Peptides against a protein of PDB entry 6TME. Designs and how they scored, part 206

Target 1, 324 residues: chain A of PDB entry 6TME
Amino acid sequence: NRLKRAYIALQAWKKAFYSDPFNTAANWVGPDVCSYKGVFCAPALDDPSVLVVAGIDLNHADIAGYLPPELGLLTDVALFHVNSNRFCGVIPKSLSKLTLMYEFDVSNNRFVGPFPTVALSWPSLKFLDIRYNDFEGKLPPEIFDKDLDAIFLNNNRFESTIPETIGKSTASVVTFAHNKFSGCIPKTIGQMKNLNEIVFIGNNLSGCLPNEIGSLNNVTVFDASSNGFVGSLPSTLSGLANVEQMDFSYNKFTGFVTDNICKLPKLSNFTFSYNFFNGEAQSCVPGSSQEKQFDDTSNCLQNRPNQKSAKECLPVVSRPVDCS
Target 2, 324 residues: chain A of PDB entry 6TME as posed
Amino acid sequence: NRLKRAYIALQAWKKAFYSDPFNTAANWVGPDVCSYKGVFCAPALDDPSVLVVAGIDLNHADIFGYLPPELGLLTDVALFHVNSNRFCGVIPKSLSKLTLMYEFDVSNNRFVGPFPTVALSWPSLKFLDIRYNDFEGKLPPEIFDKDLDAIFLNNNRFESTIPETIGKSTASVVTFAHNKFSGCIPKTIGQMKNLNEIVFIGNNLSGCLPNEIGSLNNVTVFDASSNGFVGSLPSTLSGLANVEQMDFSYNKFTGFVTDNICKLPKLSNFTFSYNFFNGEAQSCVPGSSQEKQFDDTSNCLQNRPNQKSAKECLPVVSRPVDCS

## One batch from the design tools (peptide; made by RFdiffusion4, then SolubleMPNN)

Design b2_p21_6_s4 (from b2_p21_6, 11 letters changed)
Fold by OpenDDE base, seed 2:
Structure b2_p21_6_s4 (fold): chain B 324 residues (1-324), chain A 21 residues (1-21)
Amino acid sequence: as target 1 above (324 residues)
Amino acid sequence: MDEELDKLAKELSEKLRKELF
């Protein structure tokens, strides 16, 4: 009996709670698991006459505890949302039995260990949110081979390089922000045909920006701020026909910010502050447009306010990195 | 950024749920 297995799993999970401030599991008593708060039942896909546990939603319950291996008995679960809790430990390998997993959200918890490779075993996964945890180590390249619509990785402890397989991703949104990623952005990034939003903020990324970024025709948000990028902005950025928000602040960029970038048709906000740019087109000057906002603060620009000193600029500007 | 990401995640999840059920 599927509901009996679900009962075993849910009772094991209740026992794994250290704290339930809102008494979310107070009604988790008896065999009628479909009445449990945060448990959602639906007709089974293989037999509509059978009722199964199809979803878990414990978002914002502030529950402290861990995920026990018995959760692997929830084999009919397609939606697993447990964000904004205080769950700790690792994601159980037994969750590989949840072959219908479609959305997995464990964001804003206290999970640790390497990337939860069990997520790679789910053939139908479309949504992965593991942000705001303590996951560490390398990002498996296979994550981008999956047909995911969204990949939220931000605010973790991931390190090493971004896999070149990123170009295979069909995701509309990918976040790398606030990790420890290093190296260059892969040139394959330009192959992300469905990409709308990508965020690299607050990593240890370096090198030149790849020219292939200009192939991201559908991107509306591109944030590469707070890294170690060098060289000039690629001229191919003029190809970002749909970009609305662009941030390159807090890097080591040099060279001239061109009209072709600042005149992008849908650009609403372009921040390139805290770099070493030595020139900008008139269209890039803050206040030059009512429709567009620019920030050129703390560069090496002449006749602009709040710029770096000549002493700070000269060593960097005199030795530009050639990205060709 | 966090609030924007939360909003985006919620919106996307809602869309996906409609496709699943």
Scores: peptide ipSAE 0.127, ipTM 0.803, DockQ to the pose 0.946
Fold by OpenDDE base, seed 4:
Structure b2_p21_6_s4 (fold): chain B 324 residues (1-324), chain A 21 residues (1-21)
Amino acid sequence: as target 1 above (324 residues)
Amino acid sequence: MDEELDKLAKELSEKLRKELF
C-alpha cells in the first residue's frame, strides 16, 4: 500500500524533528496521511483510483530536524517544499526513488555537504531551489543538462568555476549570488536562450565579461555586481534588447560606458558604480533620463561627483585589461 | 533582492504547478 509506505516515511520524519514550534506535525497521527498538515494527496498517475502522497508543503514551519532516509518511501511525491525551516544534515540519497519529483524547494534551511546530486537523478525536475543553505564544493556540470526552468543556488558555499555546461540550461532564472564561485563566466552563457534573470552578485568571479552575454535577448535582469570582473564592458551588450535591470557595480571594470548600453530600449536601472570607468556617454549620466536610473558613483569619471581620487584611478586606468 | 527572488520563486512555482496539474 502506497499510503502505508507514506505513513512510515512521515512518521520517521516526525521522529526526526528536533523542534516543531508551530506544532505542524501535531496531527501527524494515524494512517490517514492525507489529513496530515502539509501533506497533499492526489490520484496516482498510474491508477486514478488510488490516492497517493503527491506533495509536501512545510514552508515556513520553522521545524528543526533532518531528512531521514525513509523519505525515499514517498515515491509519488512530485512537489517537495520545505523552505524556511531549520532542517540540517544532507539530502538523503534515498530521495532518488522519488522519480516524479517536479519541484524541489529546500531553501532557507541548514543543509550542508556537497551539491545534492540526488536532484540530478530526477528526470522530471523543473524547479530546484536550494538557496540559503550551507551547500559547498563544486557545482556539478550536469545540473545544467537538466531541463530546469529555475535554478536557485544563491547564498550557499559553492566554490570553483561555473560549469561550461551553463549554456545548455533551459532555465529562465538562475541565481549564483553569494557563493564562492571563481573564474570567468563561461562563453557558453550566450546559448541560454530562455534566460530571463541571472544573478552573479557577491562571488569571486573574475576576468572579462564574455561577448556572448549580448546574445541573451530575453534577459530582463543581469546582475554581476560585487565580483572581480575586469576590462571594458562588451560592446555586444547592445544586444540585450529586453534588459531592465543591469548591475555591474563593485567590480574592476575600466573603459568607457557607451551610449549603446545606456540607451537599451527597456533599460530601467543600470548601476555601474564602484568601478574604474574613465568615461561615460551623456546618456549614462544619472538624471539624463526620467525613465532610466543610472548610478556612476565611485568611478574614474571626469566632472562627475563622488568619483575616486586620481591616486586610486591612475594605477588601474593606466593599465587597462584588454579583453579582445 | 532577496524579497524579489522570493517573489519570483513563488511566481515560478505557481506557474509550474499550473502546468503540472
Scores: peptide ipSAE 0.157, ipTM 0.821, DockQ to the pose 0.924
Fold by OpenDDE base, seed 3:
Structure b2_p21_6_s4 (fold): chain B 324 residues (1-324), chain A 21 residues (1-21)
Amino acid sequence: as target 1 above (324 residues)
Amino acid sequence: MDEELDKLAKELSEKLRKELF
């Protein structure tokens, strides 16, 4: 019965393929779905004597098509990996029936529409990768209420603000890069207890950086480059005891880059180029350390190469944003 | 950065797969 439902789903999916350049689904014939290329069977959790379709892996198959609603019949699937294809349309709501979903990777496709809210219905989801698509609209706050290990959202069309619920996230890796997110980074960010890597690159984020970033003791990568952030770097950044990679480039930051930041014990790369910083500590100067790499290009620094002109600097530096 | 994230994602996925199968 369960494999029969899987057969129906997989045959419907094969019919939804517009192009299969590598003939991945060429052997998708007959009732033995466990022999299908990219289909993985395992003993059912409720009955080890019964085989079920537990995983799909069609990564890098260059398949063009869409996800039909019949995929909701794959009720035993825990792993769904279809990255680097040309699937289009929306994620079917019928996938809510896949209550065992553990890893969902639809990255590098041509999916459109709002955030796939069906992902919120999966109680056991640990890995969500929807990057490199055309998803749009607001990010649901509820995404951060889930016990996810990783959240990859980069290279989409998401807009609006980052939800305040971000502080509830248990994820070690979160990417927002290359979207259209706006507003400030929520102060609740400091509550992300398991965070190792967070990336905000290339959004429309603005305002001052929250002081609470300094509470991210386990963060190794913090990239906020290519946004509209203003003000000085928070002094609390001295609390980032494990940060290795830090990037604040291509913003509108002002003020002085301090020793307390540049002397962070695990810091290997710190890029703060293309801002309006008007001073830096000696420890921040590129070439001052063999162990650390710095980039101070295109700021308002005195006696440094490749800086902005006085004409460009004066209007901004003379009117610093007060983040207090 | 993207390459590093891709590597991390792959490693995490592989680890999780080993736990499920």
Scores: peptide ipSAE 0.031, ipTM 0.701, DockQ to the pose 0.821
Fold by OpenDDE base, seed 5:
Structure b2_p21_6_s4 (fold): chain B 324 residues (1-324), chain A 21 residues (1-21)
Amino acid sequence: as target 1 above (324 residues)
Amino acid sequence: MDEELDKLAKELSEKLRKELF
């Protein structure tokens, strides 16, 4: 039966533990899997009279081990949370059998290999957190075709460009931070109608920011810091009516930071330090507002403290990138 | 940022859990 399959899976998993510092699996003995620490049972959706393993929560257990293929026997699992462990290896393809998967959190582990494409096979997936691992390679464009509410990809080893399909995403939060993404932000980004937070921190992104960013009227957090972006800030950023946190620091931006950006109605923090901006509106000056915090450090601004030298500025400012 | 992301993830997860169960 279903609980017997779960027993097989969980015992195989226990066997796959190299270290269990908190003895989390100490009570993983016997057929009563619903009593196992971190295992949660619920009535089956197809038969309420049958009890099934519906959730796993091993968060913060510091368990070292791997995910064995027998986990594919947990066919009723909708919630899989195993963050902050030391699980290694790859996500088993056998997890494709977990067709009820709704939340998948394997963040803060030591997983390796390419993007776990098994996540694409789950029709009902709403929450995907694979951050703080060692996943590598290309991000499959199909990830953004899924009806996800959240996509956490930060702190991995993903490379290549961000897929153009990003515009199809219905996610409210997407993190790309601290990967090896390169190329431009796709112009299709402006089509992300439900986007509230997007983070690009610490990648190898380059080129001009697309004007279409200004179409993200629901975005509250936009962080593109620590990349290789060039050119001027798009004038269309004035359309970010709900942005609260905006960070463009540690790039190669040039030009003038305008009032239209610094006077955004919900803006609370705007960091544009460590660029090559050669001018800013008075509204952008740090200390000009009690309600807004600005940082203009290490630019090419005149009559401002802590700016780059003329020697550093001149080669860049004199050759602005045309983003038109 | 990490703390904020953790908070967001937790909040979203909790919300989704309530919808599921």
Scores: peptide ipSAE 0.047, ipTM 0.758, DockQ to the pose 0.928

Design b2_p21_7_s1 (from b2_p21_7, 17 letters changed)
Fold by OpenDDE base, seed 1:
Structure b2_p21_7_s1 (fold): chain B 324 residues (1-324), chain A 21 residues (1-21)
Amino acid sequence: as target 1 above (324 residues)
Amino acid sequence: DKKKKEEEEKRFENLIEKARK
């Protein structure tokens, strides 16, 4: 019965294909769905004697089409990987029936619409990858209430502010890059206890960086480049004991880049170029360390190459933003 | 646990590169 439902779902999906360049679904014929290319069966969790469709892997199949509602019949699927295709439309709400969903990867497709809230309904979800799509609108705060390991949101059309609930996230990796997020980074960010990598690249974020960033002691990658951040770098950044890659380039930061930041013990690359910094410690100077790479290009630094002109610097440097 | 860690590592490999594309 469960495989019969799977058959119905998979046949409906095949019919929803507009193009299958690699003939991936060519063998999707007959009731033996476990033999279908990209379909993986396993013993059911509730009955090991029953075989069920537990996973879908159609990665890199370049399939054009959409996800039909009949996919909701795949109730035993825990792994759904369909990245690097040309699927369009919305994620069907019927997928809420896939209560075993553990990894959901629809990245690099042409999905549209708001955030797929159906993902919030999956109690066991650990991996969510919806990057490189056309999802739009607000990010639901509830996404960070989920016990996810990784959240990939980059390269979409998300807008509005980053939810304050971000501090509740247990994810080790979160990507916001290349969206339209605006506003400030929430102060609650410092509460992300498992965070290793966070990327804010290329948004419309602004304001001062919260001091609470310094509480992210497990962070190895912090990239806030290409935004509209202002003010000085928080002194609390000295608390990033494990940071290896840090990028604040292409913002509107001012002030002095301190030794406490540049001498972080695990720091490998620190890019603070294309800002309005008017001073830096000797330890921040490119070439000052053999083990660390720095980029101070296009700031307002004295006696450094490739800096902004006085004309560009004076209006900004003379009006420092008070983040206190 | 080891397999899971390896899979996670692979998933997060080149994260910055992917994010910057």
Scores: peptide ipSAE 0.050, ipTM 0.681, DockQ to the pose 0.060
Fold by OpenDDE base, seed 2:
Structure b2_p21_7_s1 (fold): chain B 324 residues (1-324), chain A 21 residues (1-21)
Amino acid sequence: as target 1 above (324 residues)
Amino acid sequence: DKKKKEEEEKRFENLIEKARK
């Protein structure tokens, strides 16, 4: 009996709670699991006459505890939303039995360990949110082979380089922000044909931006701020026909910011502050447009306010990195 | 710093909402 298995799983989970401030699991008593707060039942896909646990929603419950292996008995769950809690430990490998998993949200918790590779075993997964945890180590390249619509990895402890397989991703949104990623952005990034928003904020990425970024025709948000990027902005950025928000601030970029970038048709906000740019087109000057917002603060620009001193600029500007 | 974090969180929440639609 599927509901009996669900009962075993949910009672094991309740036992794994250290704190339940809102008494969310207070009614988790008895065999009628479909009446449990945060538990949602639906007709089984293989037999509409059978009721199964299809979803869990414990978002914002502030529950402290861990995920016990018995959760693997919830084999009919397609939606697992437990964000904004205080769950700790690792994601159980037993969750591989949840073959219908469609949306997995464990964000805003205290999970640790390596990337939860069990997520790679779910054939129908479309939404993965593991942000605001303490996951560490390498990002498995296989994550981008999945047919995911969204991948949220931000605010973790991931290290190493971004996999070259990123170009295979069909996701519209990907966040890498606030990790410890290093190395260059892979050239394959230009193959992300469905990408709308990508965020690299606050990593240890370096090198030149790949020219292939200009192939991201559908991108509306591109944020690469707070990294160690060098060289000039790729001229191919003129190809970003739909970009609205672009941020390259807090890097080590040099060279000239061109009209072709600042006159992008959908551009509303372009921040390139805190770099070593030594020139900008008139169209890039803050206040030059009412429709577009620019920030050129703390560069090496002449005749602009709030720029770096000659002493700070000269060593970098005189030795520009050639990305060609 | 707190304000910046809050703004960033709000940004991410907006992204999540877009992705789920």
Scores: peptide ipSAE 0.200, ipTM 0.821, DockQ to the pose 0.838
Fold by OpenDDE base, seed 3:
Structure b2_p21_7_s1 (fold): chain B 324 residues (1-324), chain A 21 residues (1-21)
Amino acid sequence: as target 1 above (324 residues)
Amino acid sequence: DKKKKEEEEKRFENLIEKARK
């Protein structure tokens, strides 16, 4: 019965293919769905004597098409990997019936519409990758209520502010890069207890960096480059005991880059180029360390190469934003 | 530019692999 439902779903999906350059679905014929290329069966959790479709892997198949609602019949699927295809349209709400969903990867496709809220309905979801699509609109705050290990949102069209619920996230990796997020980074960010890597690259974020960033003891990668952040770097950044890669380039930061930041014990690469910093400690100077790499290009530093002109610097440096 | 993008993409791929473990 379960495999019959799977057959219906998979045949509907095959029919929804506009192009299958590698003939991936060529063997998708007959009732033996477990033999289908990219379809993986396993014993059912509730009855080990019954085989069910537990996984889909069509990664890198270059398939053009859409996801039909009949995919909701794949109720035993825990792994859904269809990255690097040309699927378009929206994620069907019928996928809410896939209550065992554990890993959902639809990255590098042509999906459109709002955030696929159906992902919020999956109680066991641990991995969400929707990067490199055309999803748009607001990010639902409920996404961070999920017990996810990783959240990949980069390279989409998401806008509005980052939800304050971010502090509730248990994810080790979160990517916001290359969207249209605006506003400030929520102060609750410091409550992300398991965070290792977070990237905000290439958004419209602004304001001062919250002091609470310094509470991210487990963070190894923090990239806030290519935004509109202002003010000085928080002194609390000295608390990032495990940070290895830090990037604040292409912002509007001002002030002095301190020893306490540049001497962080695990720091390997610190890029603060293309800002309006007017001073840096000796420990921040590129070439000052063999173990650390720094980039101070295009700031307002004195006696350093490749800096902004006085004409460019004076209007900004003379009017520093006070984040206090 | 293009090289930087490729490096960034590679970084993301590495993160994905790490997160799946």
Scores: peptide ipSAE 0.254, ipTM 0.834, DockQ to the pose 0.841
Fold by OpenDDE base, seed 5:
Structure b2_p21_7_s1 (fold): chain B 324 residues (1-324), chain A 21 residues (1-21)
Amino acid sequence: as target 1 above (324 residues)
Amino acid sequence: DKKKKEEEEKRFENLIEKARK
């Protein structure tokens, strides 16, 4: 039966633990798996009279070990939360049998290998958190074809470009931060109709920002700091009617920071420090508003404190990148 | 800059927490 299969899976997992400092699995004994710490049962969707393992929550257990293939026997699991542990290895492909997977959180572990493509096989997946691991390689374009609400990829070893399929994503939150992504932000980004927060912090992204960013009407947080972006800020950024937090710091931007950007109606914090901007509107000057916070440090601005030297500015400012 | 990096990471984590709640 289904609970017997769950028992086999959970006992195999317990055997795969190298260290359990909080003795989380100490009570993982006997056939009553629903009493196991971190294991949650619920009536089966196909038969409410049958009790099944519907969720796992081992968050913050500091468990060292790996995920054995037998976890594929947990076919009724919809919630799998095992963040902040020390699990290593790869995500088993046998998890493809968990067709009810709804929320998958393996963040803050020591998983390695390519993107866990098994996550793409789950038809009902809404929440994917694989941040703070050692996943590597390219991001599969198909991830953005899924009807996900949130995608957390930050602090991994992902490389290559961001897939153009990003525009198909229905996610409200997407994090790319602290990877090795390169290339340009795809122009299709403007098609992310549900996007609220997106962060690109600390990658190797380059090129001009696409004009289509201005189509992100629902975005409240846009952070592209610590990359290699060039050119001027797109004038279409004036369309970000709901942006509250915006960060373009630590790039190679040039040109003039306009009123249309700094006067965005919901803008609370706008950081454009450590670039090569050679002008800013009065509305962009730090201290010009009580409702908005600005940082223009380390640019090529005249009559402003803490700016780059002429020696640093002239070579870049005199050769602006044309994003046309 | 190490300090800046740490501050960015802290801010980023705060954003994640805000988004998840």
Scores: peptide ipSAE 0.233, ipTM 0.834, DockQ to the pose 0.378

